Peptides against a protein of PDB entry 1MQS. Designs and how they scored, part 57

Target 1, 223 residues: chain A of PDB entry 1MQS
Amino acid sequence: ILKMLFLNKDLNNNDNITTITDDIFNQQEIIWKVLILDIKSTATISSVLRVNDLLKAGITVHSLIKQDRSPLPDVPAIYFVSPTKENIDIIVNDLKSDKYSEFYINFTSSLPRNLLEDLAQQVSITGKSDKIKQVYDQYLDFIVTEPELFSLEISNAYLTLNDPKTTEEEITGLCANIADGLFNTVLTINSIPIIRAAKGGPAEIIAEKLGTKLRDFVINTNS

## One batch from the design tools (peptide; made by RFdiffusion4, then SolubleMPNN)

Design b2_p15_4_s2 (from b2_p15_4, 5 letters changed)
Fold by OpenDDE base, seed 3:
Structure b2_p15_4_s2 (fold): chain B 223 residues (1-223), chain A 15 residues (1-15)
Amino acid sequence: as target 1 above (223 residues)
Amino acid sequence: PYIKDLTEEFKKLVS
């Protein structure tokens, strides 16, 4: 999320949000931006960032995508919204009306190919594709409910893992999905955790998978 | 990483 607010520039995973924002603020000229959200992404942002974090990131104002927003033709906009046809149509409409100077589009989850093609087709018709600076998929599969508690919103995970009829293959698959979600969480909050898990159960499997993913990521980012 | 940059693919589709 923080990376997105800085137009998807690389960040140091060893630093906390405050240190990163302070360093960037002091080293670079701040670029003021508008942040466009939907209901889901608003909850996500609120759970991860403080108001001061948004200001330090150069967010001058934020609004819901479905709200009637005033044009700011000289200000770049960051969209962080769900990958839906409705949101795509609104983004294209904003583009047509020259609502903002530049468009940095970040979808909260995977954008289906058909919707990507639809977006591209509509944008091509406008003749204003040059204003689209970035299109990203931000894989956010978690909701933070407490400072130290969050949910991946995986349906029936507990039941599946505790059902004696569940196959080893199903357990392995589910654990992989959970590990992926946790991995994305770690990347989103820009902090490498110490992993703790109960031994002898699915938690240990998940911990091992997550540990491997994190180690591989660290190696790849340092190379 | 799971964060994907689709900008190049998007630009190709627009062209």
Scores: peptide ipSAE 0.559, ipTM 0.935, DockQ to the pose 0.529
Fold by OpenDDE base, seed 5:
Structure b2_p15_4_s2 (fold): chain B 223 residues (1-223), chain A 15 residues (1-15)
Amino acid sequence: as target 1 above (223 residues)
Amino acid sequence: PYIKDLTEEFKKLVS
């Protein structure tokens, strides 16, 4: 998330949120930006970042994508929204109206190919593709409901994992998806956890997968 | 988080 707020520039991933924001704020000229969110991403950001963090990242204004927003044609905008047709249409409309100077688009999850093509097609028609500076997928498949409690919101995960009729292949696949979600969560909060899981079940499988992902990430970022 | 840069692919599609 912080990387996104700094226009996906390379940041030292080994530092905590406070250190990163302080270093950037002190060393670089702040670029004031507008942050456009939806309901889902609002919950995510609110759970991870403080208002002061947003300010230090140069976020002067944050608004919901579906709300009427005042034009700020001289201000770059960061979109952090769900990859939906509706949001794409709104972004394109904002582009058409020159609502912002630059558009940094970050989708909260994987953007389907058809939607990417739709976005490209609509932007092409506007003739203002140059204002689209970035298009990213930010894999945030979790909702934080409490300070230390979150959910990946995977439908029927518990039922599937505990159903004796579920095949090993299905379990493995689901565990992989859960591990991916947890991995994204860890990276989002920029804190590497100590993993604890019950032995002899899906939780152990997930923990092992997550551990591997985290280890690989740490190794790759420190090399 | 897993971050995938789609900018180049997007630009190719626009173009």
Scores: peptide ipSAE 0.567, ipTM 0.936, DockQ to the pose 0.591; fails the geometry check
Fold by OpenDDE base, seed 2:
Structure b2_p15_4_s2 (fold): chain B 223 residues (1-223), chain A 15 residues (1-15)
Amino acid sequence: as target 1 above (223 residues)
Amino acid sequence: PYIKDLTEEFKKLVS
Protein backbone atom coordinates (compact mmCIF):
# COMPACT_ATOMS: atom_id res chain seq x y z
CA ILE B 1 0.00 0.00 0.00
CA LEU B 2 2.74 2.44 0.88
CA LYS B 3 4.51 1.61 -2.33
CA MET B 4 1.37 2.50 -4.21
CA LEU B 5 1.05 5.78 -2.35
CA PHE B 6 4.57 6.63 -3.42
CA LEU B 7 3.74 5.87 -7.04
CA ASN B 8 5.09 2.35 -6.83
CA LYS B 9 8.65 3.37 -6.17
CA ASP B 10 10.99 1.02 -4.39
CA LEU B 11 10.81 1.18 -0.62
CA ASN B 12 12.95 -0.25 2.12
CA ASN B 13 11.09 -3.31 3.30
CA ASN B 14 13.14 -3.66 6.45
CA ASP B 15 11.66 -0.64 8.17
CA ASN B 16 8.28 -0.17 9.73
CA ILE B 17 5.70 2.09 8.17
CA THR B 18 6.50 5.02 10.42
CA THR B 19 10.19 4.90 9.69
CA ILE B 20 9.59 4.66 5.97
CA THR B 21 7.21 7.59 5.87
CA ASP B 22 9.46 9.70 8.04
CA ASP B 23 12.52 8.97 5.98
CA ILE B 24 10.82 9.69 2.68
CA PHE B 25 9.20 12.80 4.03
CA ASN B 26 12.53 14.16 5.14
CA GLN B 27 14.57 13.15 2.14
CA GLN B 28 12.50 14.25 -0.82
CA GLU B 29 9.87 16.70 -1.81
CA ILE B 30 6.40 15.41 -1.20
CA ILE B 31 4.25 15.00 -4.26
CA TRP B 32 0.74 15.83 -3.23
CA LYS B 33 -1.80 13.44 -4.64
CA VAL B 34 -5.46 12.60 -4.55
CA LEU B 35 -6.43 9.10 -3.49
CA ILE B 36 -9.57 7.65 -5.02
CA LEU B 37 -11.03 4.61 -3.30
CA ASP B 38 -14.11 2.48 -3.30
CA ILE B 39 -15.89 0.98 -0.33
CA LYS B 40 -13.80 -2.14 -0.28
CA SER B 41 -10.44 -0.46 -0.64
CA THR B 42 -11.41 2.10 1.97
CA ALA B 43 -11.73 -0.66 4.50
CA THR B 44 -8.36 -2.04 3.50
CA ILE B 45 -6.61 1.30 3.71
CA SER B 46 -8.22 2.16 7.02
CA SER B 47 -7.13 -1.13 8.50
CA VAL B 48 -3.47 -0.64 7.70
CA LEU B 49 -2.80 3.07 7.60
CA ARG B 50 -3.47 5.98 9.87
CA VAL B 51 -4.33 9.50 8.90
CA ASN B 52 -0.80 10.60 9.54
CA ASP B 53 0.49 7.89 7.23
CA LEU B 54 -1.61 9.21 4.38
CA LEU B 55 -0.42 12.71 5.02
CA LYS B 56 3.19 11.64 5.10
CA ALA B 57 2.65 9.87 1.81
CA GLY B 58 1.42 13.09 0.28
CA ILE B 59 -2.26 12.26 0.16
CA THR B 60 -4.00 15.58 0.39
CA VAL B 61 -7.50 14.32 -0.29
CA HIS B 62 -9.09 10.91 -0.42
CA SER B 63 -12.54 10.30 -1.84
CA LEU B 64 -14.81 7.56 -3.03
CA ILE B 65 -14.80 6.94 -6.74
CA LYS B 66 -18.56 7.24 -6.96
CA GLN B 67 -18.65 10.52 -5.10
CA ASP B 68 -18.91 13.82 -6.88
CA ARG B 69 -15.31 14.88 -6.74
CA SER B 70 -14.03 18.34 -7.46
CA PRO B 71 -11.64 18.65 -10.37
CA LEU B 72 -8.00 19.12 -9.50
CA PRO B 73 -6.42 19.34 -12.93
CA ASP B 74 -2.98 20.13 -11.58
CA VAL B 75 -2.90 17.29 -9.06
CA PRO B 76 -2.01 13.67 -9.79
CA ALA B 77 -4.46 11.01 -8.74
CA ILE B 78 -3.98 7.53 -7.39
CA TYR B 79 -6.83 5.15 -7.97
CA PHE B 80 -7.03 2.13 -5.72
CA VAL B 81 -10.27 0.48 -6.69
CA SER B 82 -11.83 -2.83 -7.62
CA PRO B 83 -11.29 -4.02 -11.18
CA THR B 84 -14.82 -3.52 -12.45
CA LYS B 85 -16.30 -2.18 -15.65
CA GLU B 86 -18.04 0.51 -13.66
CA ASN B 87 -14.85 1.78 -12.09
CA ILE B 88 -13.07 1.69 -15.43
CA ASP B 89 -15.79 3.79 -16.99
CA ILE B 90 -15.55 6.31 -14.17
CA ILE B 91 -11.79 6.53 -14.53
CA VAL B 92 -12.14 7.12 -18.24
CA ASN B 93 -14.73 9.79 -17.62
CA ASP B 94 -12.40 11.44 -15.15
CA LEU B 95 -9.72 11.33 -17.80
CA LYS B 96 -12.00 12.85 -20.42
CA SER B 97 -12.90 15.68 -18.11
CA ASP B 98 -9.26 16.32 -17.19
CA LYS B 99 -10.18 15.90 -13.56
CA TYR B 100 -6.56 15.28 -12.59
CA SER B 101 -3.15 15.90 -14.08
CA GLU B 102 -1.93 12.32 -14.00
CA PHE B 103 -3.53 8.97 -13.38
CA TYR B 104 -1.92 6.18 -11.38
CA ILE B 105 -4.31 3.28 -11.51
CA ASN B 106 -4.06 0.44 -9.02
CA PHE B 107 -6.65 -2.27 -9.00
CA THR B 108 -7.26 -4.07 -5.73
CA SER B 109 -7.17 -7.46 -7.41
CA SER B 110 -6.28 -9.04 -10.72
CA LEU B 111 -7.52 -7.13 -13.73
CA PRO B 112 -9.06 -9.43 -16.31
CA ARG B 113 -7.63 -9.19 -19.79
CA ASN B 114 -10.92 -8.11 -21.28
CA LEU B 115 -11.17 -5.20 -18.87
CA LEU B 116 -7.60 -4.17 -19.55
CA GLU B 117 -8.41 -4.12 -23.24
CA ASP B 118 -11.59 -2.19 -22.58
CA LEU B 119 -9.70 0.39 -20.56
CA ALA B 120 -7.11 0.72 -23.28
CA GLN B 121 -9.71 1.06 -25.99
CA GLN B 122 -11.60 3.77 -24.17
CA VAL B 123 -8.44 5.65 -23.30
CA SER B 124 -7.22 5.49 -26.88
CA ILE B 125 -10.36 7.21 -28.04
CA THR B 126 -9.80 10.09 -25.62
CA GLY B 127 -6.36 10.84 -26.99
CA LYS B 128 -5.17 11.37 -23.44
CA SER B 129 -3.23 8.17 -22.89
CA ASP B 130 -0.16 10.16 -21.93
CA LYS B 131 -1.89 11.07 -18.68
CA ILE B 132 -2.08 7.43 -17.67
CA LYS B 133 1.23 6.95 -15.93
CA GLN B 134 0.74 3.57 -14.31
CA VAL B 135 -1.59 0.62 -14.40
CA TYR B 136 -1.16 -1.95 -11.66
CA ASP B 137 -3.17 -4.79 -10.31
CA GLN B 138 -2.35 -5.97 -6.83
CA TYR B 139 -3.95 -8.25 -4.31
CA LEU B 140 -4.20 -6.26 -1.11
CA ASP B 141 -7.56 -7.37 0.15
CA PHE B 142 -7.34 -7.69 3.90
CA ILE B 143 -8.92 -6.02 6.88
CA VAL B 144 -7.59 -5.67 10.38
CA THR B 145 -10.49 -6.54 12.63
CA GLU B 146 -8.80 -6.18 16.00
CA PRO B 147 -5.34 -5.76 17.42
CA GLU B 148 -2.92 -8.26 15.92
CA LEU B 149 -5.74 -9.92 14.01
CA PHE B 150 -6.63 -9.45 10.39
CA SER B 151 -8.66 -11.22 7.78
CA LEU B 152 -8.37 -11.57 4.04
CA GLU B 153 -12.16 -11.83 3.94
CA ILE B 154 -12.14 -14.54 1.33
CA SER B 155 -15.69 -15.67 0.88
CA ASN B 156 -16.48 -19.15 2.13
CA ALA B 157 -12.85 -20.00 2.71
CA TYR B 158 -13.56 -21.90 5.89
CA LEU B 159 -16.39 -23.83 4.32
CA THR B 160 -14.36 -24.70 1.28
CA LEU B 161 -11.35 -25.86 3.26
CA ASN B 162 -13.42 -27.98 5.59
CA ASP B 163 -15.88 -29.44 3.11
CA PRO B 164 -15.07 -33.08 2.53
CA LYS B 165 -16.28 -32.73 -1.03
CA THR B 166 -13.66 -30.15 -1.85
CA THR B 167 -10.99 -31.52 -4.13
CA GLU B 168 -7.29 -31.33 -3.43
CA GLU B 169 -6.91 -29.09 -6.44
CA GLU B 170 -9.44 -26.66 -5.06
CA ILE B 171 -7.76 -26.69 -1.67
CA THR B 172 -4.38 -26.09 -3.24
CA GLY B 173 -5.71 -23.23 -5.29
CA LEU B 174 -7.37 -21.56 -2.35
CA CYS B 175 -4.31 -22.03 -0.19
CA ALA B 176 -2.23 -20.39 -2.87
CA ASN B 177 -4.55 -17.41 -2.94
CA ILE B 178 -4.44 -17.13 0.83
CA ALA B 179 -0.67 -17.37 0.82
CA ASP B 180 -0.51 -14.59 -1.76
CA GLY B 181 -2.68 -12.43 0.42
CA LEU B 182 -0.56 -13.09 3.45
CA PHE B 183 2.57 -12.39 1.48
CA ASN B 184 1.24 -9.05 0.38
CA THR B 185 0.24 -8.36 3.97
CA VAL B 186 3.76 -9.06 5.13
CA LEU B 187 5.12 -6.65 2.56
CA THR B 188 2.63 -4.05 3.67
CA ILE B 189 3.53 -4.41 7.32
CA ASN B 190 7.23 -4.55 6.45
CA SER B 191 7.91 -7.28 8.95
CA ILE B 192 9.03 -10.82 8.27
CA PRO B 193 6.93 -13.09 10.41
CA ILE B 194 7.55 -16.26 12.28
CA ILE B 195 5.01 -18.58 10.79
CA ARG B 196 2.98 -20.94 12.92
CA ALA B 197 0.34 -23.27 11.61
CA ALA B 198 -1.60 -26.28 12.68
CA LYS B 199 -0.22 -29.49 11.29
CA GLY B 200 -2.00 -31.79 8.92
CA GLY B 201 -4.33 -29.32 7.28
CA PRO B 202 -4.70 -26.40 4.94
CA ALA B 203 -2.98 -24.11 7.39
CA GLU B 204 0.21 -26.05 6.98
CA ILE B 205 -0.05 -25.84 3.21
CA ILE B 206 -0.53 -22.11 3.43
CA ALA B 207 2.41 -21.77 5.76
CA GLU B 208 4.66 -23.66 3.41
CA LYS B 209 3.59 -21.62 0.43
CA LEU B 210 4.05 -18.39 2.32
CA GLY B 211 7.46 -19.47 3.49
CA THR B 212 8.50 -20.19 -0.05
CA LYS B 213 7.29 -16.83 -1.26
CA LEU B 214 9.15 -15.04 1.49
CA ARG B 215 12.34 -16.93 0.82
CA ASP B 216 12.12 -16.22 -2.87
CA PHE B 217 11.49 -12.58 -2.18
CA VAL B 218 14.52 -12.29 0.07
CA ILE B 219 16.70 -14.00 -2.49
CA ASN B 220 15.47 -11.81 -5.31
CA THR B 221 15.81 -8.66 -3.26
CA ASN B 222 19.37 -9.46 -2.33
CA SER B 223 20.40 -10.44 -5.86
CA PRO A 1 2.63 -12.68 -6.15
CA TYR A 2 -0.23 -11.22 -8.15
CA ILE A 3 1.10 -7.70 -8.12
CA LYS A 4 1.72 -6.81 -11.73
CA ASP A 5 2.85 -3.72 -13.53
CA LEU A 6 0.54 -3.61 -16.51
CA THR A 7 1.68 -0.21 -17.73
CA GLU A 8 3.67 -1.39 -20.70
CA GLU A 9 1.02 -3.82 -21.80
CA PHE A 10 -1.56 -1.10 -21.44
CA LYS A 11 0.46 1.32 -23.53
CA LYS A 12 0.83 -1.31 -26.19
CA LEU A 13 -2.89 -1.87 -26.30
CA VAL A 14 -3.62 1.84 -26.52
CA SER A 15 -1.46 2.22 -29.63
Scores: peptide ipSAE 0.560, ipTM 0.935, DockQ to the pose 0.499
Fold by OpenDDE base, seed 4:
Structure b2_p15_4_s2 (fold): chain B 223 residues (1-223), chain A 15 residues (1-15)
Amino acid sequence: as target 1 above (223 residues)
Amino acid sequence: PYIKDLTEEFKKLVS
């Protein structure tokens, strides 16, 4: 996240947030930026960073992507949002309106090829592709709440999975979402886990889906 | 954290 806030420059990960921000603050002029979030990424940011951290990173203002935002044409913007068609359309509209000086786009998870192509097509039509400075996948579908504990922040997951009125389709869909989040977490920590899950429940479904994703990833990366 | 830089691919698609 800090790397993103500093426009994806290499940072020494051995230092804590305070040390990194202080060093950067002392070594170079702060570039003030706007941070555009969605509901999910807001939770992620809030779990990892403090207000002071954002300030030290040069974030002067942060807003939700769906909110009406005032134009700041002289200020670069960092987008940290979910890879959805809706968010892409909003980003493109912001680009069209010259809402910001530069656009640093960071998606919270993997951007599907079709959406990448859609983004590129729309940006191409605007003729303002030069303002798009970066496009990244951050794979941050989790929130670190405490040491060795993180949450995917999927609303009412436990309740939904244990509600007898929940349909099989709903369970399957939710399990898929959980598996996606876990997959992104695995990639983030850069460690392939041994998956263990209880049999006969949603955990098994999630484990199977996650296993498939990991296997596919390993195959694709070795190819 | 694992990040993927899509900038070059994006620029290629835009061009």
Scores: peptide ipSAE 0.553, ipTM 0.932, DockQ to the pose 0.702

Design b2_p15_4_s3 (from b2_p15_4, 5 letters changed)
Fold by OpenDDE base, seed 2:
Structure b2_p15_4_s3 (fold): chain B 223 residues (1-223), chain A 15 residues (1-15)
Amino acid sequence: as target 1 above (223 residues)
Amino acid sequence: PYIKDLTEEFKKLVA
């Protein structure tokens, strides 16, 4: 999330959020940006970041994508929204109207190829593709509900994992998605966890997948 | 890489 707020620049993952924001704030000139959210991403941001974190990241204002937002043609915008056709259309409309100076688009989960192509097609028609600076899939759609407790809020995950009719392939796929979410959570909190999981079930599968992802990440970052 | 940078692919598609 912080990386996104700093236009996906490389950040030190060894420090907590406060340390990172303080260091960046002191070392770099703040680029003021607008943060555009939807309901889902608002919950995610609110659970992880404080208002002060947003300010230190240069977020001058944050609004919902469906809200009537005032034009700020000289201000860059960060979109952190769900990968939907509706949101894409709104972004394109904002582009057409020159609502912001630059567009940094971050989707909360995987953007399907067809939607990426749709976005590209619409942007191409506008002739304003140069204003689109970034397009990212973030996969940061988790919510912290209580101290030391958070949820990925994957709909019907428990039911799916415990339904005897669910295929092993479906379980594996869901576990992979959960592991991806947990991996991104680890990156967000900047702490490598000790993983504990109940044996003999989906939790163990998730733990193994997460462990693999973390190991791969460490190897890649050290290369 | 699980966080994907689609910028280049996007630019390619716009052309």
Scores: peptide ipSAE 0.563, ipTM 0.934, DockQ to the pose 0.522
Fold by OpenDDE base, seed 3:
Structure b2_p15_4_s3 (fold): chain B 223 residues (1-223), chain A 15 residues (1-15)
Amino acid sequence: as target 1 above (223 residues)
Amino acid sequence: PYIKDLTEEFKKLVA
């Protein structure tokens, strides 16, 4: 999250949020930015950051993407929104109207190829592609509920895993999805965890899948 | 990595 707020620069993950923001603030002039969110990303940001954290990151104002927003043509904007056609159209409209000086676009999950092409096509027509400085997939599909506790917010996961009528294939599929979410979380926080799980249940399946993904990733990144 | 910078690919598509 902080990486995004600092325009996707590399940060030291061994430090807490306050230390990171203080160090950056003291080392260079802060760039004031606007943060544009949707309902889902608002929940994500609120679960991880305090208002003071946003200020220290240079966020002067934040707003929902669907809200009417006043033009700030001299201020750069960070978008952190879901990869939907609706949001893409709004971003393009903001670009057309010169709503902000620069556009840093961060999608909360994977942007489908067709939507990437649609975005590119629309931006091309505007002739203002130079204002788009970054396009990222952040893959943040979790909500932090408490310190050291977070949720992937997968609907009815508990019910599905505990229903005796659920097939082995359904369980395996759900566990794979959970493992993918956890994997994305690990990559996002840039820390390889020690995995612990109860034996004899879905948690063990998830742990095994996640462990395999992490091992494969480490091997591939070291190649 | 799952976190991806799509900027270059995007710029190519715009051109």
Scores: peptide ipSAE 0.557, ipTM 0.934, DockQ to the pose 0.575
Fold by OpenDDE base, seed 4:
Structure b2_p15_4_s3 (fold): chain B 223 residues (1-223), chain A 15 residues (1-15)
Amino acid sequence: as target 1 above (223 residues)
Amino acid sequence: PYIKDLTEEFKKLVA
């Protein structure tokens, strides 16, 4: 996250947030920028960073992507949002309106190829592709709240999965989201796990989906 | 954390 806030420059991960921010502050002039979030990424940021950390990283203001935002045409923007068609459309609209000087786009999870192509196609039409400085997948669908404990921050997951009124479609959808989050977590920790899950329930569904994603990833990586 | 730089791929698609 800090790397993202510093425009994905290489940072020493062995240092704590304070040390990193202080060192950068001392080494170069701070670049003030706006941070654009969605609801999910807001939770992620809040779990890791304090307001002071954002300030030290040069974030002068942060806003939700869906809210009405004032133009800051002379200020670079960091987007940290979910890879959705809606968010892509909003980013493109922001680009069209010259809402910010530069665009650093960071998706919270893997951007599907079709959405990447859609983004590229829309940006190409604007003629303002030069303002897009970065496009990253951050794979941060999880929040580390404490050592050895993390949360995907999927609202009411337990309740939904255990509610007898929940439809199979809803369960399947939720399990897919959970699997996606776990997949991103696995990539983050850079370790392929042995998956264990109870049979006959949502855990099995999640395990199967996660397993498929991991297998596909391994195959694609080795190709 | 694992990150993937898609900038070059994006630029390629835009071009």
Scores: peptide ipSAE 0.554, ipTM 0.931, DockQ to the pose 0.694
Fold by OpenDDE base, seed 1:
Structure b2_p15_4_s3 (fold): chain B 223 residues (1-223), chain A 15 residues (1-15)
Amino acid sequence: as target 1 above (223 residues)
Amino acid sequence: PYIKDLTEEFKKLVA
């Protein structure tokens, strides 16, 4: 999985996830990417990786393949999805619409020959085959444990927060909404987390807001 | 985990 997140570069497999991500983060320029999943692969990823691991691997945003996703034409995308006709059609549609700059496709299991041919045929018609950088099959037999990854499914959050035209008020409002969502999640799972966020951006703002909400809640509940 | 690179095969099919 980590190899996939680093565009299938050779990694030292003898190290743990944290050591690998730290070493790469410190030694190489991070390529920011979008990660596209389906329900099955989400369960797989959530059982192995934490959100912080994804961030260290350069995953700035992740989404479900069937969700309406905002175009990020200057950002490369990693697909990690089941080898189905439906997913192939969606990938091709994303390609047609120039939704991402580059496409790194990783299927969660063996891709049948007929589907590979179908993908190739559809891509050839688009004339944009050069944007398909990689196609891989990944045979993963993971025992899915408790999920460690989830999404609030807020549309256009990344674009809004990174658009220079977005006003401070809009950013503040969106950050508040995200913090509320995270707060509700924390209450639902009945566990107070250690909050970690990237510094110098909206994530830090969200973390601060969430921290405040949690502190207030604890004070009010113990009161 | 077993990883199979299909990129070359895919490129051949697209051509």
Scores: peptide ipSAE 0.563, ipTM 0.932, DockQ to the pose 0.273

Design b2_p15_4_s4 (from b2_p15_4, 6 letters changed)
Fold by OpenDDE base, seed 2:
Structure b2_p15_4_s4 (fold): chain B 223 residues (1-223), chain A 15 residues (1-15)
Amino acid sequence: as target 1 above (223 residues)
Amino acid sequence: PVIKDLTEEFKKLVK
């Protein structure tokens, strides 16, 4: 999330959110930006960041994508929204209307190829592709509900994992998704966890997958 | 990778 707020620049991942924001705030000129959210991403951001963190990141205004928003043609915009056709259409409309100076698009989950192509096609028609500076997809679908508690809010995860009719393939797939979410959480909080899981169940599978992802990440970053 | 930069791919598609 912080990386996104700083236009996906490389950030030193060794510090907590406060230290990172303070260091960047002190070292770099603040670029004021508009943050465009949807209901889901609002919950995610609110769980991880405080209002002060947004300000330190240069977020001057945050609004919902479906809300009527005033044009700020001289201000860059960060979109952090679900990868839906509706949101894509709104972004394109914002582009057509020159609502912002630059567009940094971050989807909250994987963007399907067909939607990427749709976005590209619509943008091509506008002739304003130069205003789109970045397109990212991310997996930051987690909510902090309590101190030191994260929830990925994966629908029916418990039911699926405990249903005797669920296949091993389905379990493996779900565990992979959970591990991805946890991995992204780790990156967000910028702390390498000690992983503890119950033995003999899906939790162990998730722990193993997460461990592998973390190891791979460390190796790739030190390479 | 959990985070993917699609910018270049997007630019290619626009073109």
Scores: peptide ipSAE 0.563, ipTM 0.933, DockQ to the pose 0.506; fails the geometry check
Fold by OpenDDE base, seed 4:
Structure b2_p15_4_s4 (fold): chain B 223 residues (1-223), chain A 15 residues (1-15)
Amino acid sequence: as target 1 above (223 residues)
Amino acid sequence: PVIKDLTEEFKKLVK
């Protein structure tokens, strides 16, 4: 997240957030920028960063992507949003309207190729591709609340999984989302876990899905 | 990688 806020510059990962922000603040002129978030990424950032950290990182204002935002044509913008068609369309609209001077796009999770292509196609039509300085995808589908404790912040996951009225399709869908989040978390931790889950329930479904994703990843990275 | 730079790929697709 800090890297993103500093336009993905190399940061010393061994330092605390405060140390990093202080060092950068002292060494370099602050580039003021806007941070565009969605609901999910807002939660993520809130769990990791303080308001003061954002300020030290040069974030002058942050807004939700779906909110009506005032144009700041002289200010660069960092997008940190979910890789959805809706968000892509909004980004492109912002680009069309010259809402910001530069666009640093960071997706909160892996961007599917079809969406990348869609983004590229729409941007190509605008003729303003030069304003897009960066496109990153990340694996931050989790919120770190405490050391060794994190949440995927999937709304009502426990309730949904335990509600007898929940359909199998809904459970399967939710389990897939959870597995995706866990997969991203695993990649962030940079270690392949031993997956253990209770049998006969949603946990098993999640474990299986996660296992498949991890296996596929290992195969693809070793190939 | 936790973070993947898609900028070059994106630029390729825009061209």
Scores: peptide ipSAE 0.556, ipTM 0.931, DockQ to the pose 0.676
Fold by OpenDDE base, seed 3:
Structure b2_p15_4_s4 (fold): chain B 223 residues (1-223), chain A 15 residues (1-15)
Amino acid sequence: as target 1 above (223 residues)
Amino acid sequence: PVIKDLTEEFKKLVK
């Protein structure tokens, strides 16, 4: 998230959020930006960042994508929104109306190929593709609910894991999805966790899968 | 990768 707020520059994650923002604030001229969110990304940002963090990152104003927003043609905009057709259409409309000077687009999850092509086609028609400076997609499949607690928001996970009619294959598949989400979370936080799980249940399966993924990643990175 | 840069791919699709 911080990387996104600093236009996806490489940040040294060895420091806490406060140290990073202070160092950047002191060393570089702050570029003031507008942050455009949707309901989902608002929840994500609010759970991870404080208002002071946004200010230190140069965020002057933040608004919902579906809200009527005043034009700021001399100000760059960061979009952090879900990869939907509706949001793409709104971004293109904002581009057409010259609402901002530059567009840094960050999708909250994987952008399907068809939507990427749709975005490109619509932007091409406007003739203003030069204003699109970045397009990123994210793999943020979690919401922080409390300190040290987060949810992957996998629908009906509890019911599926506890239903006696659920097949072993279905359980294995769900555990794999959970492990993938946790893996992405670990990479996002840039900290390798000590994994603890209850024995004899799905948690153990997930822990084993996650451990394997992390080990493989470490080996490949040191390679 | 957790974050994927699609900028170049996007630019290719626009041309």
Scores: peptide ipSAE 0.556, ipTM 0.932, DockQ to the pose 0.554; fails the geometry check
Fold by OpenDDE base, seed 5:
Structure b2_p15_4_s4 (fold): chain B 223 residues (1-223), chain A 15 residues (1-15)
Amino acid sequence: as target 1 above (223 residues)
Amino acid sequence: PVIKDLTEEFKKLVK
């Protein structure tokens, strides 16, 4: 998330949020930006960042994508929204109207190929593709309900994992998906956890998968 | 990867 707020520039991943924001704020000229969110991403941002963090990142205004927003044609915009047709259409409309100077698009989860193509097609028609500076998809498949509690919001996960009729392949697949979600969560909050899980069940499988992902990531990034 | 840069792919599709 912080990387996104700094236009996906390289950040020192070993620092906590406060250190990163302080260092950047003190060492670099602040580029003021608009942050465009949806309901889902608002919850995510609110759970991870403080208002002061946003300010230090140069976010002068934050708004919901579905809200009427005043044009700021001289200000770059960061979109952090769900990869939906509706949001794509709104972004394109904002582009058409020259609502912002530059567009940094970050989807909150994987962007399907068909939607990427749709975005590209619509943008091509506008002739303003040069204003699209970045297109990223994030992997934030979690909702933080409390400071120490979050959910991946995977439907029927508990039922599937505890159904005796569920095949090993199905369990393995679901555990992999959960591990991916947890991994993304960990990276989002920029904190490496100590993993604890119950033994002898899916939780252990998930923990092992997550641990592997985290170890691989740490090794690869410190390399 | 948690973050995937689609910018180049996007640009190719726009052209």
Scores: peptide ipSAE 0.558, ipTM 0.932, DockQ to the pose 0.553

